# Peptides against a protein of PDB entry 4XPM, part 167

Target 1, 160 residues: chain A of PDB entry 4XPM
Amino acid sequence: VMLHSKNVKGFLENTLKPYDLHSVDFKTSSLQSSMIITATNGGILSYATSNNDVPKNSINEINSVNNLKMMSLLIKDKWSEDENDTEEQHSNSCYPVEIDSFKTKIYTYEMEDLHTCVAQIPNSDLLLLFIAEGSFPYGLLVIKIERAMRELTDLFGYKL
Target 2, 67 residues: chain B of PDB entry 4XPM
Amino acid sequence: DIKGTIAFDTHGNVIESTGVGSQRIEDIGDLSKVTLDAEGFAQVQGDSLLVHLYKRNDITLAVYTSA

## One batch from the design tools (peptide; made by RFdiffusion4, then SolubleMPNN)

Design b2_p25_7_s2 (from b2_p25_7, 16 letters changed)
Fold by OpenDDE base, seed 4:
Structure b2_p25_7_s2 (fold): chain B 160 residues (1-160), chain C 67 residues (1-67), chain A 25 residues (1-25)
Amino acid sequence: as target 1 above (160 residues)
Amino acid sequence: as target 2 above (67 residues)
Amino acid sequence: LSEEEKKKLRELFDSLLKEIEDQLL
């Protein structure tokens, strides 16, 4: 089974949905954005956003997309720096994980008032990136992205 | 009977918080240092609340009760 | 903690984790 572009887009859209934990009466907002970007240049290969109220091809929509591009680039740059910094890799913002014998890292980054989480898809040139509101707790965001990566096995080892 | 909850990971990051737990996120630092029994349980008496702790697989759940 | 309290706490924990897993997609 291979994930095509359409399937990837649909997957990312599915990750946007919020948590509603009835066991403890806790609920989150939807993710603001979910993206797969290149680890090399931070280019967006696929993305989904919960802000669909803006007409397509409008100035506001263009600005929104440009904002995502900017954020993805900034996060990629920070990720790249951390991947070359042993101290940052041992910080409280880095979660080493293993998926099917592949090792990767999950990073949490505060971007203004937003909570972000990024992780390299195992053995690939791709990063999975979640952007959420500040009310979305980091611990849950980390769990979410880790579980999401487990569903992207078709992208493991993907090289540009 | 439950007044609130906090779930947190080994990095001290919140997974979820409800009720009085949402106002006591600062407790995580101390709660993470509590010695658990062989089954992963503990209870800590706070100011006016009792905190029930359970940890499994790097996740700690704290439940706040009045007694 | 009594055994009953432990049981309830474990059940709550299990329910919480299950909801997190089930609501991913």
Scores: peptide ipSAE 0.763, ipTM 0.957, DockQ to the pose 0.799
Fold by OpenDDE base, seed 3:
Structure b2_p25_7_s2 (fold): chain B 160 residues (1-160), chain C 67 residues (1-67), chain A 25 residues (1-25)
Amino acid sequence: as target 1 above (160 residues)
Amino acid sequence: as target 2 above (67 residues)
Amino acid sequence: LSEEEKKKLRELFDSLLKEIEDQLL
């Protein structure tokens, strides 16, 4: 299955859905946002948001998009700093993972009252970014983003 | 009967929590240090609850019961 | 833990992980 730009958007939209774990009666909220951004400048290549109630072309929509742009840039900067910091890479906020012989890292960042998780798509110039409410546990968020990356093999090695 | 659960990873981060487990997230620090048997199980007596532990593939599930 | 209790705990664990995997996408 080849992932094209439209397929990526649909994929990100699918990642927004919440967990409803009946085995233990645990539920989460939907992800607030799911994004593919560039590791170089934090530019948004594709994104999905759970709040679609904002009218199109409204000031609120513009502010929402601007907020996403700001968050993506901030998280990219933090990620870049951590990738150059050995101590941060050994903190509990960093998860080294291996996917199909490719090594990457998952980072968790608290952004104000939000829980965020970011990971470099293996051997690529792209980052996968999840933004969730503070009630979304980090351990589950990490699992979610790891499993999501395993479905993005078409983007492995993507260079800008 | 199960009074609650906590699932957590090797970094001490919560995967899920329910019932009394949601109010005992601070237990993760101690639970992560418990020695498990060869099959990955342990049983720990808490203040008023019994904690049943099972760990496999870097995930620990703690189940709280009255006995 | 009895063998029956261990079995139940493993089953709960397996169910939990399966749900997490099944609800990814």
Scores: peptide ipSAE 0.763, ipTM 0.957, DockQ to the pose 0.801
Fold by OpenDDE base, seed 5:
Structure b2_p25_7_s2 (fold): chain B 160 residues (1-160), chain C 67 residues (1-67), chain A 25 residues (1-25)
Amino acid sequence: as target 1 above (160 residues)
Amino acid sequence: as target 2 above (67 residues)
Amino acid sequence: LSEEEKKKLRELFDSLLKEIEDQLL
């Protein structure tokens, strides 16, 4: 089954929802943003964002989108550097994982006061990117993105 | 009674924290070094609190109690 | 830890992980 653009958008929107762990009485905020970007130049193919209080087509909306573009580019650049750095791949900021016999890596990056997590969709030219508030713990963010990637099998092996 | 919790991964990153656990994130370094029994359990006394540890599949849960 | 305490701790662990998985998407 091929993922259509609308389906991908809806999927990313669903990833925004917060955790409310009643067993230990812990809850998070929603993700600020969830994106699929190109590994080549950090271009945004699809995205979802919280705080939809901004009027459509407003200057504030444009600015927010531009901010996402900037962040995606910066994170892509950092990711690219780390993929060519053995030392960084063995740091605590890198989580090697295997999904359905495909190997990939999850990276955590601090960006300003935000917690970000990025991972290459297995054997593809695409990256999945989560952006959360600083209160969102990295360990949980890593779990979230790993499990999310398992639901994107249609994008495995996708080349631009 | 549970006074707080910390769950963390093998990288030392927090998965969740509550109660007194939220104020003791620095304990993760020491807790990660605790020797667990064959079932993955341990108990450590820290200050006035007991820390109950359980680890499975690279995730450690620490539960803080008064006794 | 007593067996009962271990049981409770394991159950809490299981509940926590289940909630994480159930609330993923």
Scores: peptide ipSAE 0.763, ipTM 0.957, DockQ to the pose 0.816
Fold by OpenDDE base, seed 2:
Structure b2_p25_7_s2 (fold): chain B 160 residues (1-160), chain C 67 residues (1-67), chain A 25 residues (1-25)
Amino acid sequence: as target 1 above (160 residues)
Amino acid sequence: as target 2 above (67 residues)
Amino acid sequence: LSEEEKKKLRELFDSLLKEIEDQLL
């Protein structure tokens, strides 16, 4: 089954929900944003945001989207640099992972006071990007994005 | 009684932290170096707290207790 | 660690991971 744009959007929206770990009494905030962007230009193909209180087509929404565009571009650039830097790939901010025999990497990036995590969807021209508040721990964010990628098999191998 | 917890990965990044654990994230550096038994357990005396460690599949859970 | 303590710790670990997995999507 192919993931249509609507399905992808819905999936990203589902990733926004917070964790409420009763076993240890730990709670997170919702993800601020969840995005699929192009690895080439950092263009946003699909996104979801927890800030839905802004009317559509409002100035505030436009500003918000523009901010997301800027962040996605910056993260893409950083990702691109790291993909060409062996030292960065061996830092604590890089997690090599394998999903269904496909190898990819998860990177964590501090963006101002936000915690971000980005990973190339295996064998694709797409990146999955999570943006969270600074209180969202990186270890959990990495787990989240890794598990999320496992659900995006339809996008594996997607080329622009 | 549990006074707090820290779960962390092999990169030393926090997965979760609660109670006193959230105030002792710096302990991860030392906790990650603790030798675990064959089953993945260890017990370490901290400041005034006892730390119970369990590691499986690259995730370490530290539980802080008074005793 | 006693066997009882190990059991409790393992159970807590399992519960934690299960919650993480169950709350993914």
Scores: peptide ipSAE 0.764, ipTM 0.957, DockQ to the pose 0.814

Design b2_p25_7_s3 (from b2_p25_7, 11 letters changed)
Fold by OpenDDE base, seed 5:
Structure b2_p25_7_s3 (fold): chain B 160 residues (1-160), chain C 67 residues (1-67), chain A 25 residues (1-25)
Amino acid sequence: as target 1 above (160 residues)
Amino acid sequence: as target 2 above (67 residues)
Amino acid sequence: MTEEQKKELKELYDSLLKEIEEQLL
């Protein structure tokens, strides 16, 4: 089944929802942003944000989007550097994972007090990127993005 | 009875924390080194609290209690 | 710890992980 743009957007929007773990009385905030970006240039192919308080077409909305573009580019650059650094790939900030026989890596990055997590969609030119508040635990964020990638099989092997 | 919890992964990153556990994130370093029994359990005394540990599939849950 | 305590702890663990999985998307 082909993943259409609307389907991707909706999927990313669904990833924004917070956790509310009643068993231990723990809850998180919503993700600030969820994006699919290119591994080559850090270009945003699709994104969702929890901050919908900004009026549409306002200058603040434009600035918000520009901020996302900047963050995506910076994270892509850091990811690219780490992919060429064996030491970084063995740090606690890197989680090697295997999904349906495909190998990939999940990286955690601190960005201006925000907790971010990025992973290459297996065998593709695409990255999945989550941006959360600093209160969102990294361990939970990693679980979230790993499980999310398992739902993006249509994008496995996608080349630009 | 439960005063708090910490769940963490093999990288030492927090999955969740509550109660006194939220104030004892630094315990993860020591808790990760605790020898577990064959079933994945351990109990450690920490200050005035007991820490009950259970680990399965690379995730450890620590429960803090008064006894 | 007692067997009962182990059971309760395991149940809490299972509940926690179940909630995490159920609230993914």
Scores: peptide ipSAE 0.770, ipTM 0.956, DockQ to the pose 0.825
Fold by OpenDDE base, seed 1:
Structure b2_p25_7_s3 (fold): chain B 160 residues (1-160), chain C 67 residues (1-67), chain A 25 residues (1-25)
Amino acid sequence: as target 1 above (160 residues)
Amino acid sequence: as target 2 above (67 residues)
Amino acid sequence: MTEEQKKELKELYDSLLKEIEEQLL
């Protein structure tokens, strides 16, 4: 099944939902944002945000989108730097993973008070980016993005 | 009686924390170094609490109890 | 650690991981 733009948007929206781990009585907030961006320029190809109360074309929406653009660019830049830094790749902020024989890396970045996680979709020019509140633990965020990437096989190998 | 939990990965990052565990994130450093038995279990006495550890597939669960 | 304690801890672990997996999407 081909992952169309609409499907991607819907997928990202689904990733926003919080965890509610009843077994240990742990609950997270929803992700603030979930995005697919270009690894080259940090351009947003698709995004979802938990703040859906903002009317379209409103000043608040524009500001929100602009903020996402800024964050995506910053994270892309940091990611690019780390991809060229062996030391950073061996830090606790980097998780080498293998998905269906494809190798990629998951990075965690503190962005102000937010917890972010980014990973290159295997063999692609695309990055999957999660932005969460500071209360969202990094270990869980990493698990989330890894599992999410496993559902994006249609984007594996996507080149711009 | 479970007083709290911490689940963490091999990088020392928290997966979840509850109860007293959420106040003892600093314990992860020491807990990660605990020698586990062949089945992946260990018990560690920490302050007034007993920590029960179970690790499998690079994820460690620590359960804090009074005894 | 008793066998019962191990069992309970393992069950909790399994439950936790199961919840994480099933709540992904």
Scores: peptide ipSAE 0.771, ipTM 0.956, DockQ to the pose 0.820
Fold by OpenDDE base, seed 4:
Structure b2_p25_7_s3 (fold): chain B 160 residues (1-160), chain C 67 residues (1-67), chain A 25 residues (1-25)
Amino acid sequence: as target 1 above (160 residues)
Amino acid sequence: as target 2 above (67 residues)
Amino acid sequence: MTEEQKKELKELYDSLLKEIEEQLL
């Protein structure tokens, strides 16, 4: 099944939903945002946000989108630096993973009070980016993004 | 009865925490060093709580009980 | 640890992981 822009947007929206783990009575908040951005410039190709109470085309919406753009750029820059730093790739903030014989890395980054996680879609020019509240544990965030990556096989190898 | 839980990965990052486990995140450092049996289990006695450990596929679950 | 305790702990672990997998999408 080919993922079109609309399908990608819907997928990202689905990733926003929180965990509610009844087995241990643990629940999270929704992700603040879920995005696919370019690895080259940090440009946002698709995104979803949990805060939809802002009127469309309002100043508040513009500010919100601009904030996402800024965060995306900052995270992309940090990711780029780490991809060129052997020491950072061996830190506890880096998770090397293999999906269907494709290798990629998952990075966790603290952005002010937010917990973020970013991973390059295997063999592509794209990054998947999750932004969550500080209460969202990093270990679970890593699992979430890894599992999400497994559902994006149509984007594997995507080049700009 | 379970007083709390912590699940964590091989990097020491929390997957979930509940009850007293949420207040014992600092235990992960020591719990990660515990020697497990052949089936992946261990018990650790600390203060007034007993910690039951089970690890499989790089994820450790710690369950805190009173005894 | 008794065999029953091991069983319960393993079942809890399995349930936890199952919930994590099922609640992705």
Scores: peptide ipSAE 0.770, ipTM 0.956, DockQ to the pose 0.810
Fold by OpenDDE base, seed 3:
Structure b2_p25_7_s3 (fold): chain B 160 residues (1-160), chain C 67 residues (1-67), chain A 25 residues (1-25)
Amino acid sequence: as target 1 above (160 residues)
Amino acid sequence: as target 2 above (67 residues)
Amino acid sequence: MTEEQKKELKELYDSLLKEIEEQLL
């Protein structure tokens, strides 16, 4: 199945759902946001948010979108810096991973009280970005984004 | 009888925590250094609880029990 | 640790990981 823009949006929306691990009786909140952004300038190509209570075309919606744009830009900048910093790439906040013979990295960033995770879609100009509450464990967030990225093979090698 | 759990990765980051495990996240540092048997298991006697460890594929599960 | 305890712990581990995978999407 080809991932068109609508399919990508739906995919990101599906990533928002929380974990409810009955085996150990552990629950998370929903992701606050899930986005695909450009690695070049942090522009948002697609996004989903759990905050759907904001009316369309309202001032609050504009502010919400602006907040996402701001966060995506900040995280993109931090990611870009770390990609050019050997020390940061070997820090505990960096997870080198291999997907279908493509190497990429997953970074965890604390953004105020939020837990964020970002990864370059293999061999592409795109980043996958998850934003969660501080109660969402980083280890689980990393697993989530890694597994999600494995489902985005249609975007592997995508160049702007 | 399980009193709590902690699952964590090789970076020491939590995957999940429940019960007494949620209050013992600091144990991860020591638990990550425990020598496991050939099958990936170990038992560690804590202050008042027994910790059962199982590690496979870079994920460790710690289960806290009273005995 | 007894073999039965190992079995139970492994089953819990497998169940946990299975749930994580199943609840991705």
Scores: peptide ipSAE 0.770, ipTM 0.956, DockQ to the pose 0.803

Design b2_p25_7_s4 (from b2_p25_7, 12 letters changed)
Fold by OpenDDE base, seed 3:
Structure b2_p25_7_s4 (fold): chain B 160 residues (1-160), chain C 67 residues (1-67), chain A 25 residues (1-25)
Amino acid sequence: as target 1 above (160 residues)
Amino acid sequence: as target 2 above (67 residues)
Amino acid sequence: MSEEEKEKLKKLYDDLLKEIEEQLL
């Protein structure tokens, strides 16, 4: 089984869904965006957004896409810095995890009023990036991205 | 009679919060330091509320009750 | 904490985690 580009897009769209935890009566908003970007230059390989109300080919759509590009670059840069910073890797914003014997790290980053988390897909040149509203708790966001990565085994070891 | 809940991880980040728990996120610092019994449980008196703690697999659930 | 209270708390914990896992995708 191989994960193709269209399959990746569909996967990212599925990650946008909110949590509705009836056991404790807790609800979240949908993720604002979900992306797979390159660790090398922050280029967006695939993305999904929850806000589809913007007219196609409108100036607002262009601005939205440009905003995603900017965020991806900024987060990639921050991630790259942290990967070379021992202190940052031991902060509360870094979660070392192991998936199928592959080690990776999940980072949480505040982007203005948004909550974001990013993780390198194990042994790959790719990063998985979630962007959520500020009301989305970081602990749950980390769980979400960790569990999501477990479903992306086809991308493990992917090199550009 | 649950008044609220907080679930949090070992980094002190919230997983979920409800009811009075949503207004007591600052309690996580103290709750994370509570000594649990061999099964992972503890009870802590906080203000007028009793906090019931259960931790397993790096996740702590705090349940606030009046008694 | 009574055994009954412990069981209720543990069940709530398990239910919470189960929901989180089920609602991932």
Scores: peptide ipSAE 0.769, ipTM 0.957, DockQ to the pose 0.812
Fold by OpenDDE base, seed 5:
Structure b2_p25_7_s4 (fold): chain B 160 residues (1-160), chain C 67 residues (1-67), chain A 25 residues (1-25)
Amino acid sequence: as target 1 above (160 residues)
Amino acid sequence: as target 2 above (67 residues)
Amino acid sequence: MSEEEKEKLKKLYDDLLKEIEEQLL
């Protein structure tokens, strides 16, 4: 079934939830943001954010959205640069992965004390982007985004 | 008798850390170089603690104990 | 380490990974 806009939004919201690993007594915070953006312009197609204690349509909300737009653009630019740089693709910040015969890459980026992770949805013009606090470990963030991408098969091959 | 844990991937990035493991993230560099047995296990003495290692696929779990 | 210790460690590993997978969405 094709993903509708509200379904995508709901999916992203679900990705925000934290880990609570009882086996080792490890807990994370919620993701700050989860987004699907365009690989071409870094435009936000859908997003979810935690900490929704800001009144809707308030100046603070607008500022928050603008901040997300800026971050998405910056990350898109960095991603684009790395996709054209063989050395960066072999760095420790790049995880080549294969999902159902489709190849893609997961990149980790530090963004002013935030831990971010971005990956191109296979064969698409779309990027999945997670933004977390600095306390959220990168290894776990990578696992999270990989597993999340496996649930977005409807977007594989999506072209703008 | 677990004093802490570290789980990490092949890139040396942390998956989780607890207890004394959270204070020994720098150990990952050395732990990643430890030769494991055929089953994926190893034991390394680290200061006053023992580190029990288990690796399967691309994830290593390190468990710190007093003995 | 003993076989018992190995088994405990492996179980912890399995439990950890299971939790990670279960708590994705």
Scores: peptide ipSAE 0.768, ipTM 0.956, DockQ to the pose 0.815
Fold by OpenDDE base, seed 4:
Structure b2_p25_7_s4 (fold): chain B 160 residues (1-160), chain C 67 residues (1-67), chain A 25 residues (1-25)
Amino acid sequence: as target 1 above (160 residues)
Amino acid sequence: as target 2 above (67 residues)
Amino acid sequence: MSEEEKEKLKKLYDDLLKEIEEQLL
């Protein structure tokens, strides 16, 4: 099955929903944003945000998008640095994972008061990026992004 | 009579926390070093709480009780 | 730890992980 742009957008929107774990009575907020960006320039190919209360083409929408662009660029830069740093790859902020025999890494980054998580889609020029509030625990965020990548097999090996 | 829980991964990062567990995140460092039995269980006596541990597939669940 | 306590703890663990997996999408 080919994953079209509309399907990607819908998938990212679905990742925004919060956890409500009744077994232990734990609940999270929704993700602030879910994005697919380029590993080369940090350009946004697709994104979803939980704050859709802003009118289209308004100055507030522009500011929101610009903020996402800035964050994606900063995270991409940090990711690029870490990919070339053996020490950082062995820190507690890096999770080596294997999905269907493909190896990749998940990184957690604190961005001001936000919790972020980024991972290269296996063998691709694309990064999956989750941005959450500071109350969203990193361990759960890592699980979320790892499981999400397992659903994006159509993007494995995608080169720009 | 669960007073709280903490679930955490092998990197010491929290997966979830509830009740008194949310106030005892600093326990993860020590709990991660506890020797588990062959089935992955352990009990650790804290200050006034008993911690029940179960680990499987790189995830540890800690349950805090009064006894 | 008694066998009953172990089973309760294991069940809680399984329920937790199940919920996490089910609520991804």
Scores: peptide ipSAE 0.768, ipTM 0.956, DockQ to the pose 0.814
Fold by OpenDDE base, seed 2:
Structure b2_p25_7_s4 (fold): chain B 160 residues (1-160), chain C 67 residues (1-67), chain A 25 residues (1-25)
Amino acid sequence: as target 1 above (160 residues)
Amino acid sequence: as target 2 above (67 residues)
Amino acid sequence: MSEEEKEKLKKLYDDLLKEIEEQLL
């Protein structure tokens, strides 16, 4: 079954939920945003945000979306640079992973005080992007995005 | 009896931290170098706390207790 | 480390990882 845009958005919304690890009494905040963007231009194809206090179609929403667009573009640019930088690919900010025999990389980037994580959906022109508060640990964020990508097999091989 | 925890990956990035562990993130550098036994366990005395380590796959859990 | 301590630590580890997996989506 193909993932429709609505299904993708719903999936992204589901990724926003925080962790509440009772075993160790650790809690995270919700992800600030979860997005699927193009690897070519950093254009947002689908997104979800936890900041739903802003009325739709308001000036504040527009500003928020614009901010997401800017972050998306910046992260895409950084990702593109790192994909051509062997040193960055061997840093602690890069996680080579394999999903169903497809190889991809997960990158962590600090964006101001936010923690971000981005990964190319295997064999696709798409990137999955998580944006979280600075209190969200990178190791957990990496786990989250890796596991999330495993659920996006319908997007594997998607070309623009 | 647990005073705190740190879970971290092979890159030294935190997965979770609680209690005193949240204040000892800098310990990860040393903890990652500790030799584990055949089952993946070790314990290290540090400061006034005892650190219990368990690693499986690519994740290490450190548990801080008084000792 | 005693076997009892090892078991407790292993259980905590397992519980932690289980929670992480269960709370993904």
Scores: peptide ipSAE 0.769, ipTM 0.956, DockQ to the pose 0.814

